# Peptides against a protein of PDB entry 5H65: the designs that were tried, part 61

Target 1, 294 residues: chain A of PDB entry 5H65
Amino acid sequence: QYLERTPLCAILKQKAPQQYRIRAKLRSYKPRRLFQSVKLHCPKCHLLQEVPHEGDLDIIFQDGATKTPDVKLQNTSLYDSKIWTTKNQKGRKVAVHFVKNNGILPLSNECLLLIEGGTLSEICKLSNKFNSVIPVRSGHEDLELLDLSAPFLIQGTIHHYGCKQCSSLRSIQNLNSLVDKTSWIPSSVAEALGIVPLQYVFVMTFTLDDGTGVLEAYLMDSDKFFQIPASEVLMDDDLQKSVDMIMDMFCPPGIKIDAYPWLECFIKSYNVTNGTDNQICYQIFDTTVAEDVI

## One batch from the design tools (peptide; aimed at target 1 F35 V51 M220)

Design b2_p21_7 (made by RFdiffusion4)
Pose (drawn by RFdiffusion4):
Structure b2_p21_7 (pose): chain A 289 residues (1-273, 279-294), chain P 21 residues (1-21)
Amino acid sequence: QYLERTPLCAILKQKAPQQYRIRAKLRSYKPRRLFQSVKLHCPKCHLLQEVPHEGDLDIIFQDGATKTPDVKLQNTSLYDSKIWTTKNQKGRKVAVHFVKNNGILPLSNECLLLIEGGTLSEICKLSNKFNSVIPVRSGHEDLELLDLSAPFLIQGTIHHYGCKQCSSLRSIQNLNSLVDKTSWIPSSVAEALGIVPLQYVFVMTFTLDDGTGVLEAYLMDSDKFFQIPASEVLMDDDLQKSVDMIMDMFCPPGIKIDAYPWLECFIKSYNVTQICYQIFDTTVAEDVI
Amino acid sequence: SLTEQLQQLTKEFDEDDTPPF
């Protein structure tokens, strides 16, 4: 009834901060390599960070495999422990600690594992069969998180990361403070270990063109615009293909802008200290499947 | 600021061709 759209030339003449409903074509976008759009964002210090690569994580987990699990930290009231020996793996030993709920191991889909000396591949397989996995190492008096450079929790396809600057790391026994040992809410796990969780976000720069003007608008969201969770997309091939197709739909490589579909959206202007623009309250996924 | 970081990223996009996984 009252749906009207503001041309870009009118927006460029106005001061910030304001909000606009617009319709424009996606002339171009960054990043060209779409996997670079997935960033980690700390809600406490507002720093943006790269997600660690497989090679980065392999280094951490292999380095963890050189250390011997400490027998003194095995079989507590919090967890049962089991050590596996290996062959042709530089004498590697793997410790898996099964976390108990009131002195009883829960079902595998509710059981959290702590693992010393495991590979990324093994941890991912364990994450399918069990509720979740925390990479750990034998500290002086207690089990401790392996490294904040690696995920503090792998749950399903989501690798949860914490902020190195904002976190004050606590040892594993502090998991006793969790209300139960079956739900394993990632924010609750992070609070018990003194970790400030990072948030996954898609970060992209859109160049919008409606024929009256041109404008650069940022995309920064976790799951609204694509209806694809940023927290899952780096570990899910189908979600990656969906992002590829949506961006190919709005901005196909090689063909002209005349043939592109229109992008209906809101944008907000704001002062940085020049005026910048950002997409908000917008989804392409509701009308596109 | 967050915006300054977004502007910096825009300059750095596509320098690395290796995917995270």

Design b2_p21_7_s1 (made by RFdiffusion4, then SolubleMPNN; from b2_p21_7, 12 letters changed)
Fold by OpenDDE base, seed 3:
Structure b2_p21_7_s1 (fold): chain B 294 residues (1-294), chain A 21 residues (1-21)
Amino acid sequence: as target 1 above (294 residues)
Amino acid sequence: SLADQLLEYSKQADKNSVPPF
């Protein structure tokens, strides 16, 4: 819908909730470090989570590697299994399950691997050569997802995470419900396994100034604002540079605010109650920065 | 590395139209 531009001074006097179109300068923003602005968001419970660091994942996979793959769960109609024993790592056993399509092993670029006992490094290497990797463990009757603290699906450099609170995990054999066992769409995998997928989002606080007033607005956006997916930015140096360039353009260091470009965006106000205190907050929505900035 | 070994094994599987196991 068409919204007329409203000055910040007028917005600051109004009750929430309302939607506004504004034109303001980005006086400042937080966090300044891009990696700190990328979070995981649950679309159901709306919890924000930190993206796990490599060190966190290393621990999870190391712990997983202490468990021995169950021989009874090897080689099903869904997957063919191969087990390796490491020579130099105290005989760590690694099981790789190659998911079949209609009983046939797909090409590597279409093949999903289920991994037991793999390290992060090993999994990453495999994910770069195969379609997808799922870290798993041996359950009582079937393979199960290893841990929702780790990715439930790794495709190339993209780590897909699930919400611990909202997910009701199902066993790996539920992948049989997928008609197409070659494309491995993350949402389909998640649905089959009872996972509520988390969304990568940029979370930033913008201090906006239009000369009539100053307002803090939150940005929570997955791919629209920067026209860059939050899911890819952490693993792509070029995308990181692009985001940095955009932010530097709107908020150039060492330059006076008078020289800053104008940012046109939509913001919505909403009420937040903290005990007895009622606060009006603002969020940027449905806004895309101009492509000419990139 | 183990990953390399797994990868090489899987590459061999790609050459076959049947499961290698």
Scores: peptide ipSAE 0.189, ipTM 0.763, DockQ to the pose 0.013
OpenDDE base, seeds 1, 2, 4, 5: peptide ipSAE 0.040, 0.033, 0.049, 0.035; ipTM 0.689, 0.643, 0.680, 0.679; seed 1 fails the geometry check

Design b2_p21_7_s2 (made by RFdiffusion4, then SolubleMPNN; from b2_p21_7, 9 letters changed)
Fold by OpenDDE base, seed 2:
Structure b2_p21_7_s2 (fold): chain B 294 residues (1-294), chain A 21 residues (1-21)
Amino acid sequence: as target 1 above (294 residues)
Amino acid sequence: SLWEQLEELSKQFDKNSVPPF
C-alpha cells in the first residue's frame, strides 16, 4: 500500500502499532562490523542464534569422528557406501554414502553425499567438488544427522542450519520421501529430515534522523535491504565489500550528518513490555536501499 | 564415475593414500 511520508517527530508522538514511510539520514548503526550483524533466525520460534565459527564446527566434527561407522548401515537401497581407514590419526574411519536416484548413482553435480567421521576440512573439500553434503552418524537402525549445532546440509560454501528447539529429527531414510533426488533443495531436505531451517539475517540497529526527530529502528532482513543474501555474505569477500560500501555511503565516516544521503524506508512501530515499562520500538521492513542508488 | 572421483579425493582424507575397504 502507498504510505505518505511521515516526519519522525510525528511518529514519535503516535501509539503503536503503526506503519510509516520515512525519509531520514542514517546517523549511526550497530554493530559496526559486518560479521557481527549476520545471525541465524528461526521462522517458528523466532530465536536469534550466532553463526557457528570454524572452531566450533571443528570440535563437533572431531567428536563425531570418534565414533566408528556401523557396517550394517552401509549400502542400502538409498545409498552406496565406501569406507576408508586412515593410516594416521589412530586409524580413523571415514564413511561416504552416495545417495542414489531410483537406484542409480547420479552425476557428481546432482549427488548428495552423506559423510560419517569426516573433519570440517574434508567435508568442505567434498562440498566444493560435489553438489551437496550432509554430515551424519550411525544411529541404532539408520544413519542420522550428526548434530544440529553443525550444518545439516553443505552446498559449496553455503552452510544450512536447523533450529534445535523446533526440529524433530528423522532418520536419513526419510530422504526417500523426496521425489527429486537430484536438486537437493535445502527446504526439501529439511522437511524430509524434520528440520526447521534457520534463516540467515542481517541484524542491525539504525539511528535515524530526519531533522525533526531521532529514533532507533531495528533491521532484521535476509536479502531485501542490501539485495545481498545474508547466507552468502560471510563466505564471499566481494559481497562483504559491497555491504560495507553501502553502509559507508549512507553513513560516511568523518563527514557531518548534513552531508549524508537521505534514506527512504518503511518502519513499523510495536509495543515492548519490559516489566512495568512499556516502550515503543521500531523495525525497518520492506525496504531496499539498492533501489535508491540506481 | 562418482566412485572414481571419490577415490581420487580419498587422498585428501589420508596423505598416505590409504586403500578403501
Scores: peptide ipSAE 0.088, ipTM 0.786, DockQ to the pose 0.014
OpenDDE base, seeds 1, 3, 4, 5: peptide ipSAE 0.030, 0.031, 0.028, 0.028; ipTM 0.659, 0.655, 0.642, 0.647

Design b2_p21_7_s3 (made by RFdiffusion4, then SolubleMPNN; from b2_p21_7, 11 letters changed)
Fold by OpenDDE base, seed 1:
Structure b2_p21_7_s3 (fold): chain B 294 residues (1-294), chain A 21 residues (1-21)
Amino acid sequence: as target 1 above (294 residues)
Amino acid sequence: SLAEQLLEYSKQADKNSVPPF
């Protein structure tokens, strides 16, 4: 649908909900640090969560590594198992389970590893060599996902997370339901294990000024606004630089706002009630920023 | 494959060997 441009002063006087096309300057934005702008969003319960830091993951995997792999759960039709005892750390047991495709061990670039007792560093090393890694623990009758506070699937540098609230975890043998045990599509893995996958999103607040008025609009977007996936940006310095460059272009430091480029975007208004206080908020939607300043 | 190599390595190593990662 075509929307005509509406000045901010007019928008500020109107009731919600409505959709607008605007042309405004980005006076300021928050958070200023990109890492703080990337969050995890549940598509089901809509909870926003912070992306776990390395330190958070270290703790989770260290705790998991205190548990001894159950020997009875080794070597099933689904996977071949190998167990090591580390020389250090009181003889920590590490189990690596190689998931088979139709009873055959696949190539490394197609192979899913289930890791029990591994540290973050060890898991990351393996994820760089194999297709995918799932951190697991020994359950009562089967291997189980270690912890939804950690990634349920690691592919290269990409960490896939699940929603603790919405997921109903199933044991690892449910991976048998996957016909293709070589591609390891995150959504398929999640479905097999009863996981509601979280989505990486950029979450930012833009202060927009068109000379007639000023309003704050929120951005929640996965990959459209910057044309950069939020899921990849934290692990890619070049992508981070690209986002920073885009933001610096629209909101250059040390320059007066009169010289700022115009941002064309769509915003929608909506009502928020906090007790007795009614507030109209604004969200950016269906907007892609272009490098070309018109 | 690397996976096969890892499996073979584990067979040759003793129980106190360090994982190949």
Scores: peptide ipSAE 0.045, ipTM 0.603, DockQ to the pose 0.013
OpenDDE base, seeds 2, 3, 4, 5: peptide ipSAE 0.039, 0.038, 0.040, 0.041; ipTM 0.634, 0.515, 0.580, 0.597

Design b2_p21_7_s4 (made by RFdiffusion4, then SolubleMPNN; from b2_p21_7, 8 letters changed)
Fold by OpenDDE base, seed 4:
Structure b2_p21_7_s4 (fold): chain B 294 residues (1-294), chain A 21 residues (1-21)
Amino acid sequence: as target 1 above (294 residues)
Amino acid sequence: SLAEQLLQYSKEADKDSVPPF
């Protein structure tokens, strides 16, 4: 807000790092498909990862289902357990552990389920009914998180992921450290289990044109730019439509750029070194798309 | 609660029963 508007032609001549306020048209953007623009970002190591899709998760849970739940790990002070043997899947065993709050089973909407040997479909069904589900496996002495390549926590339709690089996993009994075993805040669960949670982010490349110059800027944002959480968009058709509508508004197909609305945003420049090559890159920051953009 | 119902169901069900989901 305190920055004066700078034309792109001037920005392109300046050294980094700097911050700018700009007014430009969105000539084009990449990727064009929304699902390709949503990624997982680690706040510690800054690694960007693809969001696993259903096929990826199916494999992980199928592999997990090959392992038999350990009967010795059932029915602890933390949870009540039940194991089933499936009839149609070569005797696959599925264990569901119902986490208790102070020794008492919470209400369904407050009860965390630990599922062992479940399929993606089964887990999703449970998450819809109980809201909070953790895929687990039998460890040597305790239940453990199944795999950080899969969600460590599923709440409704939201899949929470952890960073494999930065996490130091602890056994499930560490959930005992949570005083409130009803709300199941993802960050608290992650902390208890030694997980560094990944953040859903929109990652896009904007080609901006203000008539004086053309600049490529990156958007990496979780919920500010679109006022839509990246964590929810993949599982919500209405949110997807909203993002698509916003992008179509700024970059309408079949229309000349002269008719495009103006985008006001903040960008920062920064230096990137790739071997011996130094380049200046630009990133959009602290920007929300406005309805009254003209 | 549904959780209690499911647990009760699971306790009464045969070991070879399908999970209630």
Scores: peptide ipSAE 0.038, ipTM 0.694, DockQ to the pose 0.013
OpenDDE base, seeds 1, 2, 3, 5: peptide ipSAE 0.032, 0.038, 0.034, 0.034; ipTM 0.657, 0.691, 0.685, 0.666

Design b2_p21_8 (made by RFdiffusion4)
Pose (drawn by RFdiffusion4):
Structure b2_p21_8 (pose): chain A 289 residues (1-273, 279-294), chain P 21 residues (1-21)
Amino acid sequence: QYLERTPLCAILKQKAPQQYRIRAKLRSYKPRRLFQSVKLHCPKCHLLQEVPHEGDLDIIFQDGATKTPDVKLQNTSLYDSKIWTTKNQKGRKVAVHFVKNNGILPLSNECLLLIEGGTLSEICKLSNKFNSVIPVRSGHEDLELLDLSAPFLIQGTIHHYGCKQCSSLRSIQNLNSLVDKTSWIPSSVAEALGIVPLQYVFVMTFTLDDGTGVLEAYLMDSDKFFQIPASEVLMDDDLQKSVDMIMDMFCPPGIKIDAYPWLECFIKSYNVTQICYQIFDTTVAEDVI
Amino acid sequence: SSEREEDEELYYKEAREAYNE
């Protein structure tokens, strides 16, 4: 009934901060390599960070495999422990600690594992069969998180990361403070270990063109715009294909802008200290499947 | 494309295969 759209030339003449409903074509976008759009964002210090690569994580887990699990930290009231020996793996030993709920191991899908000396591949397999996995190492007096450069929790396809600057790391026994040992809410796990969780976000720069003007607008969201979770997309081939197809739909490579579909959206202007623009309250996924 | 393959390798290709096993 009252749906009206503001041309871009009218927006460029106005001062910030304001909000606009617009319709424009996606002339171009960055990043050209779409994997680079997935960033980690700390809600406490507002820093943006890159997600560690597989090679980065492999280095950490292999380095963890050189250390011997400490027998003194095995079989507590919090967890049962099991050590596996290996052959042709530089004498590697793998410790898996099964976390108990009130002195009883829960079902596998509710059971959290702590693992010393495991590979990324093994941890990902364990994450399918069990509730979740925390990479750990034998500290002086207690098990401790392996490294904040690696995920503090792997749950399903989500690798949860914490902020190195904002976190004050606590040892594993502090998991006793969790209300139960079966739900394993990632924010609750992070609080018990003194970790400030990072948030996954898609970060992209859109160049919008409606024929009256041109404008650069940022995309920064976790799951609204694509209806694809940023927290799952780097570990899910289907979700990656969906992002590829949506961006190919709005901005196909090689063909002209005349043939592109229109992008209906809101944008908000704001002062940085020049005026910048950002997409908000917008999803392409509700009308596109 | 080559860049796509490189990015799949960097961002956990073997880990995704292992998870689905």

Design b2_p21_8_s1 (made by RFdiffusion4, then SolubleMPNN; from b2_p21_8, 11 letters changed)
Fold by OpenDDE base, seed 4:
Structure b2_p21_8_s1 (fold): chain B 294 residues (1-294), chain A 21 residues (1-21)
Amino acid sequence: as target 1 above (294 residues)
Amino acid sequence: SAEEEEDRKRYYAQAVKALKE
């Protein structure tokens, strides 16, 4: 994609929609805190949601842990079950279901675990050991996903979420539709369970200034802008530091804007109607800044 | 094989026990 560079002053005078290549300085950005800039986005209904905090998940899993696994749902053709009773917490029962591939348990690093009644801590431990974990509960006739407010799939430290509005949940036995029960691709799991997966996105507002004009541009990007996945950044200190470093480079604190580096990016204009008000907004697209830093 | 399956089951059971609280 090639576009001629256009000064901001010219862009500000033009009607939307249009695409532009610009060279500008990042005067400021919002939000300033990285964790506030990471959101969950539904590709279908386009709703933006907050990433649940650890405390939120604790509550959900604690509630789930109060439910006793249904013995009738253990050890099916799809999974083998292991259940134990905790010594504390009033004898909490936890069930771990190991999903089989063609009737055979796969290697531990390829195995999907269905956890029923597990705490966040237990789930995290198991996800680190077995790669893939789904929090579940006992339904009427089958295991079911615990809650879309919690991850439907945890792989290592990555939490995969689904859209409550767009998803029509199906029971866990629908995983049988997957031919390969070892790779556990999130999209495949989501499809089998009737889940519309949410996407991690960086959501920021950039104030851009090229000396001819100033405009605000919206950034909603999953992994292109920073060349860092939004899905991983919250769980990786090094990635967080990298993003912070990039932002500090383009918008260094305590320094005048005249000394800021130039940012080259693509922006598109679009019309937004809010009641009787019509506004032209701008969004950054197809832009990578990491190449200039790394 | 059946033996391999049984070994894996034991392995998984042991792993789960290790996580028992």
Scores: peptide ipSAE 0.366, ipTM 0.864, DockQ to the pose 0.021
OpenDDE base, seeds 1, 2, 3, 5: peptide ipSAE 0.393, 0.373, 0.388, 0.354; ipTM 0.879, 0.875, 0.879, 0.865; seeds 1, 2, 3, 5 fail the geometry check

Design b2_p21_8_s2 (made by RFdiffusion4, then SolubleMPNN; from b2_p21_8, 11 letters changed)
Fold by OpenDDE base, seed 5:
Structure b2_p21_8_s2 (fold): chain B 294 residues (1-294), chain A 21 residues (1-21)
Amino acid sequence: as target 1 above (294 residues)
Amino acid sequence: SAEEEEAKKEYYAKAREALKS
C-alpha cells in the first residue's frame, strides 16, 4: 500500500505500531565498522549471534583435532575414507570422507567432504578444491557434526552456521535421505542433519534527521537494503568496498550534514517494554538504497 | 570398478595436496 511521506516530527508524536514513508538524512550510524554490523539471526528463535572469529574457529578445530578418528567408521556405503598423519610433533591424524552418490563418487566439484581432525586452514583449502566441506567427529556409532559453534557447512568462502538452541543434531548417515548427493544445498543439508540454519544479517542503528526531528531506526536486513548479501560481504573485499561507499555517500566524513543526500525509506514503529518503561522504537523495512542516490 | 578406483586415487591426491600446503 502506498504511503505518503511523513515528517519525523509528526511521527515522533504518534502511537505505535504504525508504518511510515520518510525522507531524512543519515546523521550517523552504528556500529561504524562493517564487520561489527554483520550478525547471525535464527529464523526460529530470533536470537542474534556474533559471527565467530577465525580465532574462535581455530580453537574449535584444534580441540577437534585432539580426537582420533574411529577406524570402525571409515568407508561406509555413504562415503569413502582416507586418513593422513601430519609430520608435526603430535602426528595429528586427519580423516577425509568423500560422500558418494548412489555408491559412486560424484565429480570433484560436486563432492561433499567430511573432515575429521582438520584445521581451519586445511578445511578452507579443501572447500576451495571440492566446494563443500563439513567438519565432523567420530561418534559412538556414526560420524557426527563437530560443533555448532563452527560452520556445519563450508562452501567456497561461505560459512554456514546453525542455531544451537533450535537444532537437534542427527548423525551423518542421515545425509542418505538426500536423493541427490551432488547438489549440496545448505538448507537441505541442514534439514537432513537436524540443523536450523542461521541467517546472515546486517544489523545497524541509523540516526535519521529531516530537519523537523531526529529519531533512531533499527536496520536488520539480509540482502535487500544494500542489494548485497550479508552472507558474502565478510569474505569479499569488493562487496565490503561497495557497502562502505554507500555508507560514505549517505554519511560522508568531513562534510556538514546540510550537504548530505536525502535517504528515502520505510520505517515501522513498535512498542518495547523494559520493566516499567514503555518505549517506542523504529525499524527500517522494505527499503533499498542505490549507490547513485543524490 | 576400475573407474571408481582411479577416481578415488585422484580425489585422495587432490585432498592430500590441500592438506600439505
Scores: peptide ipSAE 0.479, ipTM 0.924, DockQ to the pose 0.033
OpenDDE base, seeds 1, 2, 3, 4: peptide ipSAE 0.475, 0.476, 0.477, 0.472; ipTM 0.922, 0.923, 0.923, 0.921

Design b2_p21_8_s3 (made by RFdiffusion4, then SolubleMPNN; from b2_p21_8, 12 letters changed)
Fold by OpenDDE base, seed 3:
Structure b2_p21_8_s3 (fold): chain B 294 residues (1-294), chain A 21 residues (1-21)
Amino acid sequence: as target 1 above (294 residues)
Amino acid sequence: SAEEEEDKKKYYAKSVEALKS
């Protein structure tokens, strides 16, 4: 799409909704810490959620480990099962189910593991060595996803989450509907299990100033703005550094705004009603930041 | 073959066990 550049002073006088192309300086932004700007977004109910911390996951998996795997649910046509008992005084039982493709175990790097009673550390190690891991529990008649508060799928360092509100969970045997049981595409897994996958997004508020006016614009973006996936940034130091560098470039600390580079972006206005209060808000969309200072 | 599949199962199980330790 093509839009003529509009000064902020003109935008501030116009009714919503409208779309604009702007050129402005990033006076400030919040939150300042990157990890605080990464959220989980539901594409259906649009709820924003915090990304669970390791401590949160530890609790969930510890609770899951208190449940004993059901022997009756082991070794189905879908998966082969192995159970271990830990040597510690607690005697924790861990069940790992290796999902088969057409009755045959795939290569280790293609194999999906279903884990009962595993710790976060164990699950993460397994997800690195094997292709994918789903934390599960023994249900009444089948294995079931452990908890939507935890990832429904872990692939390497990527944690895939589902929306508690919008998901209608189905049992693990529904993975049989997947023709290819080697690639384990997150969206396909989610669909099979009745999960509405959450999307990692950068959520920030930008204060933009073009010299004619100042407005706040909301940024919710998964991978376009920074050209960095929000899903990977929390687990990759280099990506974090890249985002920090970009933000420092547009909003450098310790210097005056006159020296800030110009940011070109698209914003859309929209109406928000809160009780008796009506206000116009702005959101950045379809924007990729420039690599170089103009 | 069935034998190859069984060997694979054993290998996978051992691999998982090793990671747990």
Scores: peptide ipSAE 0.365, ipTM 0.892, DockQ to the pose 0.032
OpenDDE base, seeds 1, 2, 4, 5: peptide ipSAE 0.358, 0.318, 0.358, 0.287; ipTM 0.889, 0.872, 0.867, 0.836; seed 5 fails the geometry check

Design b2_p21_8_s4 (made by RFdiffusion4, then SolubleMPNN; from b2_p21_8, 14 letters changed)
Fold by OpenDDE base, seed 3:
Structure b2_p21_8_s4 (fold): chain B 294 residues (1-294), chain A 21 residues (1-21)
Amino acid sequence: as target 1 above (294 residues)
Amino acid sequence: SKEEEEAKKKYYAKSVKALKS
């Protein structure tokens, strides 16, 4: 879509909702730390959640590891099962279930593993070798997803999360509904298991200044703004550096704003009511920043 | 089948190797 550029001073005088194209300098932004700007967003209930930390996941998986796999749930038409016993003093049991495609095990890199009783470290190791892993537990009649507070699917270094509020979990056997049991598309897995997948998003507040006015604009974006997936940035140092470079370019530390590059973007205004207080807020949308600004 | 069992063993071995790594 095409919009004529509007100065901020004019925007600040107008009622919401409206859409604008602007050219402004990024005076400041928050949060300053990248890891603090990455959140999980539910497309259904629109709640924002923190990405669980490693310590949080450790607790969840440690708790799961205290429960013994149910032998009755092993080796179904859907999956083949093997039990691994740790060599430590506790002799912990880890059940590894290999999901079959039409009764046949697919290639190892295409095979989904269901892990029961594994630690975070073990799960990650398996994910690195087999790509796709789902942490599970023994339910009453079937394997079930372990915990929505943990990833429902781990693929390589990517953790896929589901919304606790919006999801209605179904048992693992519902994976049978998937015609192709080799690709393991996260959305398909989520659908089969009754999960509303959360979206990784960059969440930032930009203070924009074009010399005529100043306004704060909210950024919530998955992969368009930086052309970097929020889902991957936390696990990739190079991507983190790239985002940092972009932000430093638009808002260089120790440099006066007069020397800042111009940022062109789209913003939309919207009304927010809090009690008796009405305010107009702004959100950046449909914007991709250039890799290099001269 | 015999082939399935062999594949199962292979995959298990691979998983165990990963777990022990």
Scores: peptide ipSAE 0.397, ipTM 0.894, DockQ to the pose 0.043
OpenDDE base, seeds 1, 2, 4, 5: peptide ipSAE 0.392, 0.393, 0.392, 0.387; ipTM 0.892, 0.892, 0.890, 0.890; seed 2 fails the geometry check

## One batch from the design tools (peptide; aimed at target 1 D244)

Design b2_p22_3 (made by RFdiffusion4)
Pose (drawn by RFdiffusion4):
Structure b2_p22_3 (pose): chain A 289 residues (1-273, 279-294), chain P 22 residues (1-22)
Amino acid sequence: QYLERTPLCAILKQKAPQQYRIRAKLRSYKPRRLFQSVKLHCPKCHLLQEVPHEGDLDIIFQDGATKTPDVKLQNTSLYDSKIWTTKNQKGRKVAVHFVKNNGILPLSNECLLLIEGGTLSEICKLSNKFNSVIPVRSGHEDLELLDLSAPFLIQGTIHHYGCKQCSSLRSIQNLNSLVDKTSWIPSSVAEALGIVPLQYVFVMTFTLDDGTGVLEAYLMDSDKFFQIPASEVLMDDDLQKSVDMIMDMFCPPGIKIDAYPWLECFIKSYNVTQICYQIFDTTVAEDVI
Amino acid sequence: SSLEDLAEEALHGPPLTLPKPR
């Protein structure tokens, strides 16, 4: 009834901060390599970070495999422990600690594992069969998180990361403070270990063109615009294909802008200290499948 | 235990092929 659209030439003449409903074509976008759009964002210090690569994580887990699990930290009231020996793996030993709920191991899909000396591949397989996995090492007096460079919790396809600057790391026994040992809410796990969780976000720069003007608008969201969770997309081939197809739909490579579909959206202007723009309250996924 | 056997199968199984970024 009252749906109207503001041309870009009118927006460029106005001061910030304001909000606009617009319709424009996606003339171009960054990043060209779409996997680079997935960033980690700390809600406490507002820093933006890269997600560690497989090679980075492999280094951490292999380095963890050189250390021997400490027998003194095995079989507590919090967890049962089991050590596996290996062959042809530089004498590696793998410790899996099964976390109890009131002195009883829960079902596998509710059971959290702590693991010393495991590979990324093994941790990912364990994450399918069990509720979740925390990579750990034998500290002086207690089990401790392996490294904040690696995920503090792997749950399903989500690798949860914490902020190195804002976190004050606590040892594993502090998991006793969790209300139960079956739900394993990632924010609750992070609080018990003194970790400030990072948030996954898609970060992209859109160049919008409606024929009256041109404008650069940022995309920064976790799951609204694509209806694809940024927290799952790097570990899910189907979600990656969906992002590829949506961006190929709005901005196909090689063909002209005349043939592109329109992008209906809101944008908000703001002062940085020059005026910048950002997409908000917008989804392409509701009308596109 | 049954949970240990299940974890053992996951650990001794072939390496999992992880998704590659696009």

